# Peptides against a protein of PDB entry 5FRP: the designs that were tried, part 35

Target 1, 225 residues: chain A of PDB entry 5FRP
Amino acid sequence: VEWTESIPQIIATREDISKELNQALAKTFIDSDPRVRRTSVMIFNKVPVTEIWKNITNKAIYTSLLHLAREKHKEVRELCINTMAKFYSNSLNEIERTYQNKEIWEIIDTIPSTLYNLYYINDLNINEQVDSVIFEYLLPFEPDNDKRVHRLLTVLSHFDKKAFTSFFAFNARQIKISFAISKYIDFSKFLNNQESMSSSQGPIVMNKYNQTLQWLASGLSDSTK

## One batch from the design tools (peptide; made by RFdiffusion4, then SolubleMPNN)

Design b1_p12_4_s3 (from b1_p12_4 with L5I L8K)
Fold by OpenDDE base, seed 3:
Structure b1_p12_4_s3 (fold): chain B 225 residues (1-225), chain A 12 residues (1-12)
Amino acid sequence: as target 1 above (225 residues)
Amino acid sequence: SLPDIFTKPPPP
C-alpha cells in the first residue's frame, strides 16, 4: 500500500522537476550571453527528437528557438537555422500528431515559413545557409513520389504569403542556376578546343564564359567574410 | 517585393 502511495508523489515530483527544468531552459534562450543561447540551441541537436518532444513541453522554448533564426550573433543564428531545420525534419519523420502535442506542432509547422522568410534579410551568408537546409532537411531527395508530394504539401500548408513568394522565387532561381551551369559546361568545352579558340568566336565565348562564372559566383557567399 | 537574391538576371 505504501509503495502505491509513493508513485503519485514520484510522478508529481518528476512533473515538477520537468516544469522547473522547462522554466529554467526557457530563460536560457533569452539570456544576454550568446554562449548560453548557443548551449540552449545545442540541446536540440544532442537530445533525440522523441526525448525533446517528451520533456520540453513549454511552448516558449520552441517559439524562442524560432526567433533565434534572426539572431544578431552570427554563430548562434547559424546554429539555430541548422538546428530548427533538422528538428523539423526529424519531427515529421518520428513524431506523431496527437491531441496532446497539437500546440507544439502549431509552432513547429511554422519552421518552413520562418526559414523561407530569412531570404528577405538579403544576407548572402543567410541565403546560402537557407539554400542548404532546404535541400538537406525541408525538401530532401525522396525517390518515392507519394512521400515527396506529401512532404511538399506539408511544408507548403503553413506558409505565409512571403514564404510562398520566396518559395516560387527560389525554384525559379534553381532553374536559372541549372541553365547557367549547362552554359558553363558548354563554354568550357568550347574553350578547351584549340580550333574553336582560334576561331572568330573564341573571344566572344570567353567573354560569355567569364560572365557566367561571375553570375554563378555572385550567388555564393564570400567565404572570406 | 522579392528578396534581392532572386532578382538577378540569368547570364546571357
Scores: peptide ipSAE 0.316, ipTM 0.899, DockQ to the pose 0.807
Fold by OpenDDE base, seed 4:
Structure b1_p12_4_s3 (fold): chain B 225 residues (1-225), chain A 12 residues (1-12)
Amino acid sequence: as target 1 above (225 residues)
Amino acid sequence: SLPDIFTKPPPP
């Protein structure tokens, strides 16, 4: 009987401790020191997703995490972008949608839109990073068609207008890249043929090859790292 | 307007 009477106090104490911890953690995401902000972001990388959802209940923490994607400090921003994308993917895979976590999901579901909006910054490094996290975390290779479609619908269902625009433009660019790669291969084969190179088309194809290579290099810079 | 990265003309 005595242990039963202590349970409410223990729960209350844990709730209070949890609340205080969450409040303290929320402040670290807006700290003036980039090192503090970095450390806070790393929590989402080091702690299992299930434990994060269990223990981090303050909405402001998640909102602040998303805000750091536009931070001026390059290292923190880059870390944040990778972290939120990975966290989104892990959450979709491991966290059920419940009434209790609905409000957190409302924030997490905006991660794809947040990422696709980063293209409007017109920064090449950010663009490359966003490209990478899309393929790795947002829309990864999934052999199961139903899962792949469901994932896509989930991603799209929370897009703003700008994110949709970026999404379609992104996909159009990927098609262009694929076409360019195909042409690169064709031109390479042509240029490796002595008879073809000696033809009147030789110089023309060489120019197209160079242009294709330059275009690919500008768009696929991360593929060489 | 589209982001700049998406406005690059395709290769020839």
Scores: peptide ipSAE 0.310, ipTM 0.896, DockQ to the pose 0.741
Fold by OpenDDE base, seed 2:
Structure b1_p12_4_s3 (fold): chain B 225 residues (1-225), chain A 12 residues (1-12)
Amino acid sequence: as target 1 above (225 residues)
Amino acid sequence: SLPDIFTKPPPP
């Protein structure tokens, strides 16, 4: 009987410890040392998503994570972008929406908008990374049509105006890339044919081939920088 | 304004 009376006190103590831990963790995301910030972001990569949602209840931690997507420190920023995209995808797959976790979901649901807004920074390295995480985590290949549509609607449902604009522009760019690749293949086939190269069209197609290559390459970050 | 990456015209 006496142990039963101690249970509420133990639960209260654990809640207090959990609160203190959450408060301490929240401070690490805004620490002046980028190594501390990096280590804090890595928690979201090392701990299962279900355990994160269970133990990290301070909304300030999630808000701070999203803020690090615009971090000046390159390594921390890159890690954060990958981490938040993966965390979003895992959360959609594994975490049920409840009344208790509603406040956290309100933050997590803004991750897609946060990512699509990064294109406005006009940094080639950031652009390439955002392209990658969109295909890997936000809108992955899904053979089930209903699941694919549901995922798309979920992603779009919390977009701001800039994110919508970026989304449509992104899709338009993908169509252009596909078309450019198709032309590249056609030009390559033409240039590999000796008879075609000896024709009056040979030099014209060579120029178009080079322009197509330059256009495709310009969309990629310089791997040397 | 659109992000710069999306304003580049396709090759001819």
Scores: peptide ipSAE 0.315, ipTM 0.899, DockQ to the pose 0.821
Fold by OpenDDE base, seed 1:
Structure b1_p12_4_s3 (fold): chain B 225 residues (1-225), chain A 12 residues (1-12)
Amino acid sequence: as target 1 above (225 residues)
Amino acid sequence: SLPDIFTKPPPP
């Protein structure tokens, strides 16, 4: 009888400890020291996604994670962007949507919108990183058409107006890039042909080649900065 | 307004 009476207290104590731990963890995401914030973000990379969802129940932690994508400290921001994109992908793959985790999913489902909104910062490094995480984590290659469409619809379902605008512009840019790459290849082949280079078109194609190369390079972050 | 990265026209 005494053992049975102690079980509720043990459960309550564990809940209290878990709650206190979650509250303490929530504070670390807004700590003034970027090293503390970095360490907090790294939890989402080091701990399996299933364990994160089980043990991190305070929604403020997830909200705070998303906010770090716009923080001033470059290293923490970059880590956060990669972490949140990966966490989103892993969550979609491994976490079932239940009534109990609905509130957390409401936050996690905004990650794609959060990422597409980063293009409005107009920072080349951020743009490159967002491009990377879109292809790696948000909309990865999926050979199954039904799964691909379902994933796309899931990603789009929580977009704000700015994210939609960014999404369409992104896709339009990808088409332009593909076309530019195709032209780059054609111009390169032309320039590698000695007879073609000696023709009246040689200088014209060389100019177009350089313009195409410059345009392609301008869309990439300067790796030297 | 569109993000700047998306406003650059392709080369002619």
Scores: peptide ipSAE 0.316, ipTM 0.899, DockQ to the pose 0.824

Design b1_p12_4_s4 (from b1_p12_4, 4 letters changed)
Fold by OpenDDE base, seed 4:
Structure b1_p12_4_s4 (fold): chain B 225 residues (1-225), chain A 12 residues (1-12)
Amino acid sequence: as target 1 above (225 residues)
Amino acid sequence: ELPKLFQQPPPP
């Protein structure tokens, strides 16, 4: 069948086109124009994850995507952080680990570490965004315990030392927030009772209530924007 | 060194 002889040429042509496309795309991630960089990041949002993995085979594109998390241009950086977190989650859910895609997975598996390292920039806006993507994409609510544990182990397995430190500190902060909310509720209930407010403890609880609110506002103000 | 976000004192 004469058509069988054309298949290798078609595959070769596709590979060549794919290679050229990958090379061209790799250059756009390091383009001097932030609009070009933004458009390149948006590819990962617009194209299904399965198609990305199939067609984007140049590892330099993925490494460049990760580098944009520290981009000076705010809009590009913010888009990149959301994009890479979502892409990571989608990849874990939809892409099998094979011998052929191992090198790409080695890069993608570092996304959580990359994100947790952003806390060291000490930027409130970045911190808020990282908090958000952790709950939305990295460690989402999962009712299946086995899946949740597996996801957690996967996330942790590629952490560097700084990421681990941030991870533990993050979790400790969440516990503190939970405690503060609980206290806020307790104090609110106390203050809503007129008899309690008229007691010697009234002014003390009022002060603690205000301090708790201030603490929550300082810690959560970025989360509500 | 911890990120500054995580150096907050405990809630009251």
Scores: peptide ipSAE 0.450, ipTM 0.926, DockQ to the pose 0.745
Fold by OpenDDE base, seed 1:
Structure b1_p12_4_s4 (fold): chain B 225 residues (1-225), chain A 12 residues (1-12)
Amino acid sequence: as target 1 above (225 residues)
Amino acid sequence: ELPKLFQQPPPP
C-alpha cells in the first residue's frame, strides 16, 4: 500500500522535471549567446522526431524555433531554416495528429508559411536556401499522385496571404527557369556546331546564350561571398 | 508587393 502512494509522487516529480526541463530549454532559444541558440536548434536535428514530440511539450519552444528563421546571426538562421523544414517533413511522415498534440501541430503547420515569407526579406542567400528546402523537405518528389496532392493541400492549408502570393510567384519563376534552361541547352548545342557558329546567326545566338546565363545566375547567391 | 526575386523579367 505504501508503494502505491509513492507512485503519484514519482509521476508528479517526473512531470515537474519534464516541465522544468522544457522551461529551461525554452530560455535557451532566446539566449543572448548565438552558440547557445545554435545548440538548442541542433537538438531538433540530433534527436528523433518522435522523441522530440514526446518530450518537448512546451509550445513556446516550437514558436521560438520558428522565430529563429529571421535570426540576425547567419549560421543560426541557416541552421534553423534547414532544421524547421526537415522537422516539418519528418513530423508529417512520422507523427500522428491527436487531441494531445493539436496545439503543437498548429504551430508546426505554420512552417511552410514561415518559409515562403522569407522571400520578402529579399536576401539572395536566404532565397537560395528556401528554394533548396522547398524541394528537399517541403514539397519533395512524390510519384504517388494522391500523396502528392495531400501533401500540397496540407502545405497550403495554413498559408497566409503573403505566403500564397510567394508560392504562386515561386511556381511562375520555376516555369521561367525551365524555359531558360531549355534555351541554354539549345544555344549550347548551336554554339558547339562549327557550321552554325560561322553563320550569320552565330553572334546573335552567342549573345542570347550569355544573356540566358546571366538571367539564370541572377537568381543564385554569389558563391564567392 | 511581390518579393524582388519574383519581379525578374522573363528570360531572353
Scores: peptide ipSAE 0.469, ipTM 0.931, DockQ to the pose 0.804
Fold by OpenDDE base, seed 3:
Structure b1_p12_4_s4 (fold): chain B 225 residues (1-225), chain A 12 residues (1-12)
Amino acid sequence: as target 1 above (225 residues)
Amino acid sequence: ELPKLFQQPPPP
């Protein structure tokens, strides 16, 4: 653990990270101790993306990072999902595609597919996290239409069949959520009016309000777990 | 098969 904590500083200060260091780092991603795996993932958060691409040249490290998205240890998995999504976004923004880094890009380009495939695990906590990283890192708000379309095409261009299916289903769900929120607002306004609540429609709208809330909440993880 | 999250009925 202690030597792994020193790696970010080494990467930041030295241009010539040895093949040996890369090999040692690769082993930490598959270490039996989840604390070691966590520390290894944190390297991608602590070191600038440009320095990561420059100094981490062993493709096995990137492959191992992506594999940790399905890690059994909850904390490591959650950290990995956030880390890989952010790393993907930063890479698209800051790293040029060259002949030299082609093999690494082939791995990084699979991150969107990896993330959308996590919905098939059918875990509410994972689902919520994937929703979050999609909006924050994968397909962030972009006012420039050309940039937005280009980003979308880049994300889709490396999807497997399951990821495509998940993507379309995700978007369909977002439309449903939008509709539900609109109804929630309408029902809330109605219920806040005393005259409306005293009408024959009062109990009916109250029931629909509760059902709408339950529907919205059903997609969220249990905050107590 | 779709993920379970995406199999929910439309909102009321």
Scores: peptide ipSAE 0.467, ipTM 0.931, DockQ to the pose 0.807
Fold by OpenDDE base, seed 2:
Structure b1_p12_4_s4 (fold): chain B 225 residues (1-225), chain A 12 residues (1-12)
Amino acid sequence: as target 1 above (225 residues)
Amino acid sequence: ELPKLFQQPPPP
């Protein structure tokens, strides 16, 4: 009988502890030390998604995570972008939508929009990273058409206007890249043929080949920077 | 305004 009477107190105590821990964790995301912020982001990578959703109930933590995507500190920002994209994907795959977690989902559902908005920063390194996480986590290859369509609709359902604009522009760019790669292959084949190179078209194709390479390279960040 | 990345001219 006495143990049953202690259960409510234990539950209340655990809830209080959980609240305090969440409040403490929320502060670490806005800490002045980048190392502290980095460590906080890493929690989302090290802890299973199901445990994150269970134990991290403070909305401010999730909001703060999303804000770090625009942080000035390069290492923290890069880690955050990868982390939030992966966390989004894992959440879609493993977390059910319930009445209790609705408010957290409202934040998590904005991750795709947050990522697509990063293109407006006009930073080549950020652009390359966003490209990568889109293909790896947001819209991964899925052979099942129904699952693929459902995922796409989920991703788009919470876009702002800027994210939609970026999305369509991104897709248009992918088509252009595909075309450029095709041309690169064709030009390469031509240039590898000695008879073709000795023709009047040889110099013209060489020029187009170089222009195509330059075009492809211009969309990539300088690996030396 | 579009992001600068997406304002790139078409490939040659």
Scores: peptide ipSAE 0.466, ipTM 0.930, DockQ to the pose 0.803

Design b1_p12_5_s1 (from b1_p12_5, 7 letters changed)
Fold by OpenDDE base, seed 3:
Structure b1_p12_5_s1 (fold): chain B 225 residues (1-225), chain A 12 residues (1-12)
Amino acid sequence: as target 1 above (225 residues)
Amino acid sequence: DEIPELLQEILE
């Protein structure tokens, strides 16, 4: 009987501790020190996704995580972009949608839109990173057609208008890149043949080869920056 | 469990 009477107090105490923890964690995401912000983001990488969803209940933490994708500190921003993309993918795979976690899912479901909107910054480094996380986490390779389509529809279902525009632009660019790579391969094969190089088409193909390389390179970020 | 430990690292 005494044990039963203590249960409500224990539950109340646990809830209070959890609330305080969440409040403290929320402050670290907006700390002036980028090292603190970095460490905060790393929680989402080091802790299993199921434990994050269970213990991190303050929606402000998730909102702050998404906001860091546009912060000025390069290292924190890059970490955040990778982290939120991975977290999104893991959440889709491991977390069930319930009434209790609905408010958090409403935020997490905006991650794809948040990432695609980064293209409007018009930064080559950011663009390259967003390209990478799209293929790695948002729309990964899936041999099952039904699963692939379902994932695609899930990603698109919460897009804003700007994200849709970026999505179409991205896909158009990928088609062009694929075509350019195909041509690069063809030109390379041609140029590696001595007879072909000595033909009247030799100089023409060499020029096209160089143009193709220049075009491909122009879409890549400078690794030194 | 793991979250409190990481939080301590952040707050130090």
Scores: peptide ipSAE 0.053, ipTM 0.775, DockQ to the pose 0.015
Fold by OpenDDE base, seed 1:
Structure b1_p12_5_s1 (fold): chain B 225 residues (1-225), chain A 12 residues (1-12)
Amino acid sequence: as target 1 above (225 residues)
Amino acid sequence: DEIPELLQEILE
């Protein structure tokens, strides 16, 4: 009987500890020290997704994580962008949607929109990072058509208007890049042929080749900045 | 000072 009476107290104590931990963690995401914020984000990278969902129940933590995508501190921002994209993908793969975690899923489902909205900052480094995480985590290569479509629909289902606009712009850009690469290859083949280079078209193709390279390079962030 | 310790506990 005494043992049974102690169980509610133990459960209550654990809940209290968990609550306190969640409250403390929520504060670290908004700490003035970027090192503290970084460490907080790293929790989502180091702890398995299943354990995160189990132990982090304060929705404010997830909201704060998403807000760090616009962090002024570059390192924290970059870490956050990668972390939230990976966390989104892992959550889709490993976490079931239940009544209990619905509120958290409502936040997590906004990660794609949050990421696509970063294109409006018009920063080349951010754009490249967002491009990278889209291909790696949001819309990864999937040979199964049904799974691919399902993932796409899941990603798009929570887009705001701005995210949709960015999505279309992104896709249009990818088509242009693909076309440019195709031209680059064609021009390269032409220029590697001595007979073609000696023809009247040689100088014209060389010019187009250089323009194509310049265009392709302009879309890449300067690795030196 | 208590917050970093709690974070460490979660990471472990």
Scores: peptide ipSAE 0.039, ipTM 0.741, DockQ to the pose 0.014
Fold by OpenDDE base, seed 2:
Structure b1_p12_5_s1 (fold): chain B 225 residues (1-225), chain A 12 residues (1-12)
Amino acid sequence: as target 1 above (225 residues)
Amino acid sequence: DEIPELLQEILE
């Protein structure tokens, strides 16, 4: 039957179209115009993760996406960091690991390491963003202990040495921040009590309060930058 | 340029 004979040709045509699309898309990620690069990243935000995995099969696209995390253009970089983190999380939740998508997963599995390595840039704005995406997408709140552990192990399973170092530093910093906030609260309560403020400890606590505030503030990014 | 058109198709 004629229609049966046409099926292979149709399939071949679709494959060719898909290939062409992927090739074209790959070029957009390295385009000199940041607007083009931005638009390319937005695909990963607007298209469902399942459809992305299905239709975007060129490895170069995913690799290029990850490279944009170090983009010079701030807006593109920030968008990319959020996008890749979210994409990673969604992929873990919705995409099965198969033989066919193994090569793509090998790239996607490097996203956590890529993100943690951004701490070495030593930029407060970048650090804050990375902190945010870690809590939101990489290691989100999960009440189930087994799920939390599994996620953690998954995230760490492809870390390079630098990423591990950053991971431990991050955790240590979070503990310190938590402690500082706790102290800030304690000092604030103390200073809000007139009797306590008038005591011999008043000036001492005031000094500690100021030091704590200064320390906390020093870790914050400038919103104007 | 055909690339922007292709991107639009993907986004739809």
Scores: peptide ipSAE 0.039, ipTM 0.741, DockQ to the pose 0.015
Fold by OpenDDE base, seed 4:
Structure b1_p12_5_s1 (fold): chain B 225 residues (1-225), chain A 12 residues (1-12)
Amino acid sequence: as target 1 above (225 residues)
Amino acid sequence: DEIPELLQEILE
């Protein structure tokens, strides 16, 4: 009986500790030192998603995480983009939607929109990273059609207008890239044939090949930046 | 000093 009476106090103490932890963590996300912000983001990367949802209950922390996607510090930003995308995917796979975690889910559900909105920054490095995390985490390869469609609908269900626009632009670009790659292959095969290269079409195909290559290259970021 | 310790606790 005495032990049972102590349980509320223990729970209260744990809640207090949890509250203090959450308050402290919230401060780290807005710290002036990029190293501190980086470490904070790494929590979401290193800790299992189930434990994060259990222990991090302050919605401000999640909001702050999302804001770091537009961080001026490149390393922190890049880490944040990867982390939030992965966290989103893991959350969808492992965390049930309940009444208790509804407020957190409302924030997490905006991650896809947050990521797609990064295309408006018009930075090639950011664009490439967003492209990567979309295929890796947001819309990964899924052989089950029903699961794939469900994931897609989930991702799109919380898009803002800008995110939708970016989504359509992205898909259009992917189609164009696919087409360009196909043509690149065709032209390469043609040019690899000596008889074809010596034909009247040789110079024409060479020109098209170069144009295709240039177009493909123009979409790539400078790795030195 | 306290914040890093708390972060470590979460990571563990």
Scores: peptide ipSAE 0.040, ipTM 0.745, DockQ to the pose 0.015

Design b1_p12_5_s2 (from b1_p12_5, 6 letters changed)
Fold by OpenDDE base, seed 1:
Structure b1_p12_5_s2 (fold): chain B 225 residues (1-225), chain A 12 residues (1-12)
Amino acid sequence: as target 1 above (225 residues)
Amino acid sequence: DEIPELLQKLLE
């Protein structure tokens, strides 16, 4: 743990991390101690993306990072999911594709697929986290149409079949959520009107309102678990 | 246990 914690500082201060250091770091990602694995993931959060790409040249490290998305240890897994999504976004924004880094990009380009495949675990907490990182890092708000389309195409270009399926399911769900929210608003407005509430439709709308709320709530993870 | 020693060697 202590060794791994020192790595961010070393990477930030030294231009050339030796092959040996890369090999050592690769071992920390698969260490039996979850604290060591956690600290390894934190390197990608603490060190600027440009320095990571410059100094971390062992592809096994990146592969191992992606594998931690399915880590049994919850804290490590959650950290990894956020870290890899952020790292992907930062890489797209700051790292040019060159001949020298092609092999690393081949791994990094699979991050979106890796994340979308997590939906198949059918865990509400994981689903919420993946939803969050999609909006924050993978497909962030972009007012420029060309940039938005380019980002979308980049994300989709490396999807496997399962990821595509998840992508479509996700989008369908978002549409349903949007529709439900719209209904919620309409029902709320109706119920806030005394004349409407006293009408024959009052009880019917109240029932629909409650159903809509229940549906919306069911899509949210229980914050208490 | 080997990693700290290796790191120490690299920092030298």
Scores: peptide ipSAE 0.026, ipTM 0.639, DockQ to the pose 0.011
Fold by OpenDDE base, seed 3:
Structure b1_p12_5_s2 (fold): chain B 225 residues (1-225), chain A 12 residues (1-12)
Amino acid sequence: as target 1 above (225 residues)
Amino acid sequence: DEIPELLQKLLE
């Protein structure tokens, strides 16, 4: 009987502790010190996704995480972009959609749109990072056709109009890149053959080779910046 | 620094 009477107090205490933890964490995400914000983001990398969903119930924390994708501090921003993409993928793989976590899923489901909208900033470094996380986390290689299509539909289902536009532009660019790489390989093979280089087509192919390289390079960020 | 303590609580 005494054990039964203690249960409500234990539950109440646990809820209070959880609330305090969430409130404290919410403050760290908006701290003026970028080191504090960075460390806050790292929680999502160091703690298993199942434990994050269980213990972080304040939706403001997730909203703040997504907001950091547009952070002025480069290191924090880059970390955030990778973290939120990975967290999205892990959540899709490991977290079941329930009535209790619906509000959090509503935020997490906007991660793809948030990432694709970063293309409108028109920054080459950001673009490269977004490209990378799309292939690594959002739309990873999947040999099963049904699973691949399901993932794609899930990603697209919560896009805003701007994200759709960016999505189509991204895909069009990727097709062009693929074509350019194919041509680069063909031109390289041609130029490595001495007989071919001595032919009338030699100078023409050399020119096309250089143009292809320039085009490919123009899409890459400066690694020194 | 409250962050390490928060991490510890989340891992428990």
Scores: peptide ipSAE 0.051, ipTM 0.790, DockQ to the pose 0.014
Fold by OpenDDE base, seed 2:
Structure b1_p12_5_s2 (fold): chain B 225 residues (1-225), chain A 12 residues (1-12)
Amino acid sequence: as target 1 above (225 residues)
Amino acid sequence: DEIPELLQKLLE
């Protein structure tokens, strides 16, 4: 039957198309034009994760995506960092681990480590972005304790030594920030009370308030940079 | 260039 005989040809054609697409996409990720690289990253942002895993089978593409996290072009880098974090989270939620996609998962599983390693660049803007994507995508709020623990273990399971160090430093910093905010609130309440401000503790609290504000502000990135 | 067209198709 003619239709049955056409099936292998159709499959072959699809494979050829897929191969061509993957080859083309691999080239775009390393293109000299940042606009082309940006467009390439946007594919991972706009296309459903299930479709990406289905159609993008060249591991070099995923590797290239991860490399763009250290891109010199700021816009491309920022887009890449957000995209890869989101893609990681979506993949964990929607993609099953199979024998066929094992090689891709080996790359995707390094995304958390890749992100945490960005702290070593020592750029406040990058640090802030990494902080943001950690809370939004890597370790999002989850009321279920078992799910939280499982996610945490998954994220940490492929950390290198540097990533672990950054992880602990990050957590320590967050605790300090939380404490500082709490103190800021307390000091603010104190200073808003006229009786308290007129007390012997008034000047002392004012100084501590200013120090706390300065410390908090120093941790913020310059939005103009 | 065929590459931009392919990318566009992926984004659709």
Scores: peptide ipSAE 0.045, ipTM 0.779, DockQ to the pose 0.015
Fold by OpenDDE base, seed 4:
Structure b1_p12_5_s2 (fold): chain B 225 residues (1-225), chain A 12 residues (1-12)
Amino acid sequence: as target 1 above (225 residues)
Amino acid sequence: DEIPELLQKLLE
């Protein structure tokens, strides 16, 4: 009986600790020091998703995480983009939607839109990173058709207008890239044949090859930046 | 000072 009476106090203490933690963490996400912000993002990367959802209950923290996707500090931004994409995927896989976590899910469900909206920054490095996280975390390879479709619908269900536009543009670009790669391969095969290269079509194909290569290269960011 | 310690605890 005495133990039972102590349970509310223990719960209260735990709530107090949780509250303090959440308050402290909320401050770290908006800290002026990029190192502090980086460490805050790393929590979402290193801690299991189930533990994050259990212990981080302040919605402001999640909102702040999403805002860091547009952080001026490059390292923090890049880390945030990868982290939030992975966190989204893990959440979809491991966290059930309940009444209690509805408010957090409302924020997490905007991660895909947040990421696709980064294309409007018109930065090649950011674009490449977004491309990468889309294939790795948002829309990963899934052999089960039903699961793949369900994931796609989930991702799209919370898109804003800008995100949809980016989505369509992205897919169109991917198709073009695929086509260009196919042509590149064909041209390469042609040019590798000496008889073909010496033909009247040789110079024409060489020109097309160079154009294709240039086009493909133009989509790549400078690795030094 | 307290914030870094709390963060460390979460990472553990």
Scores: peptide ipSAE 0.047, ipTM 0.784, DockQ to the pose 0.015

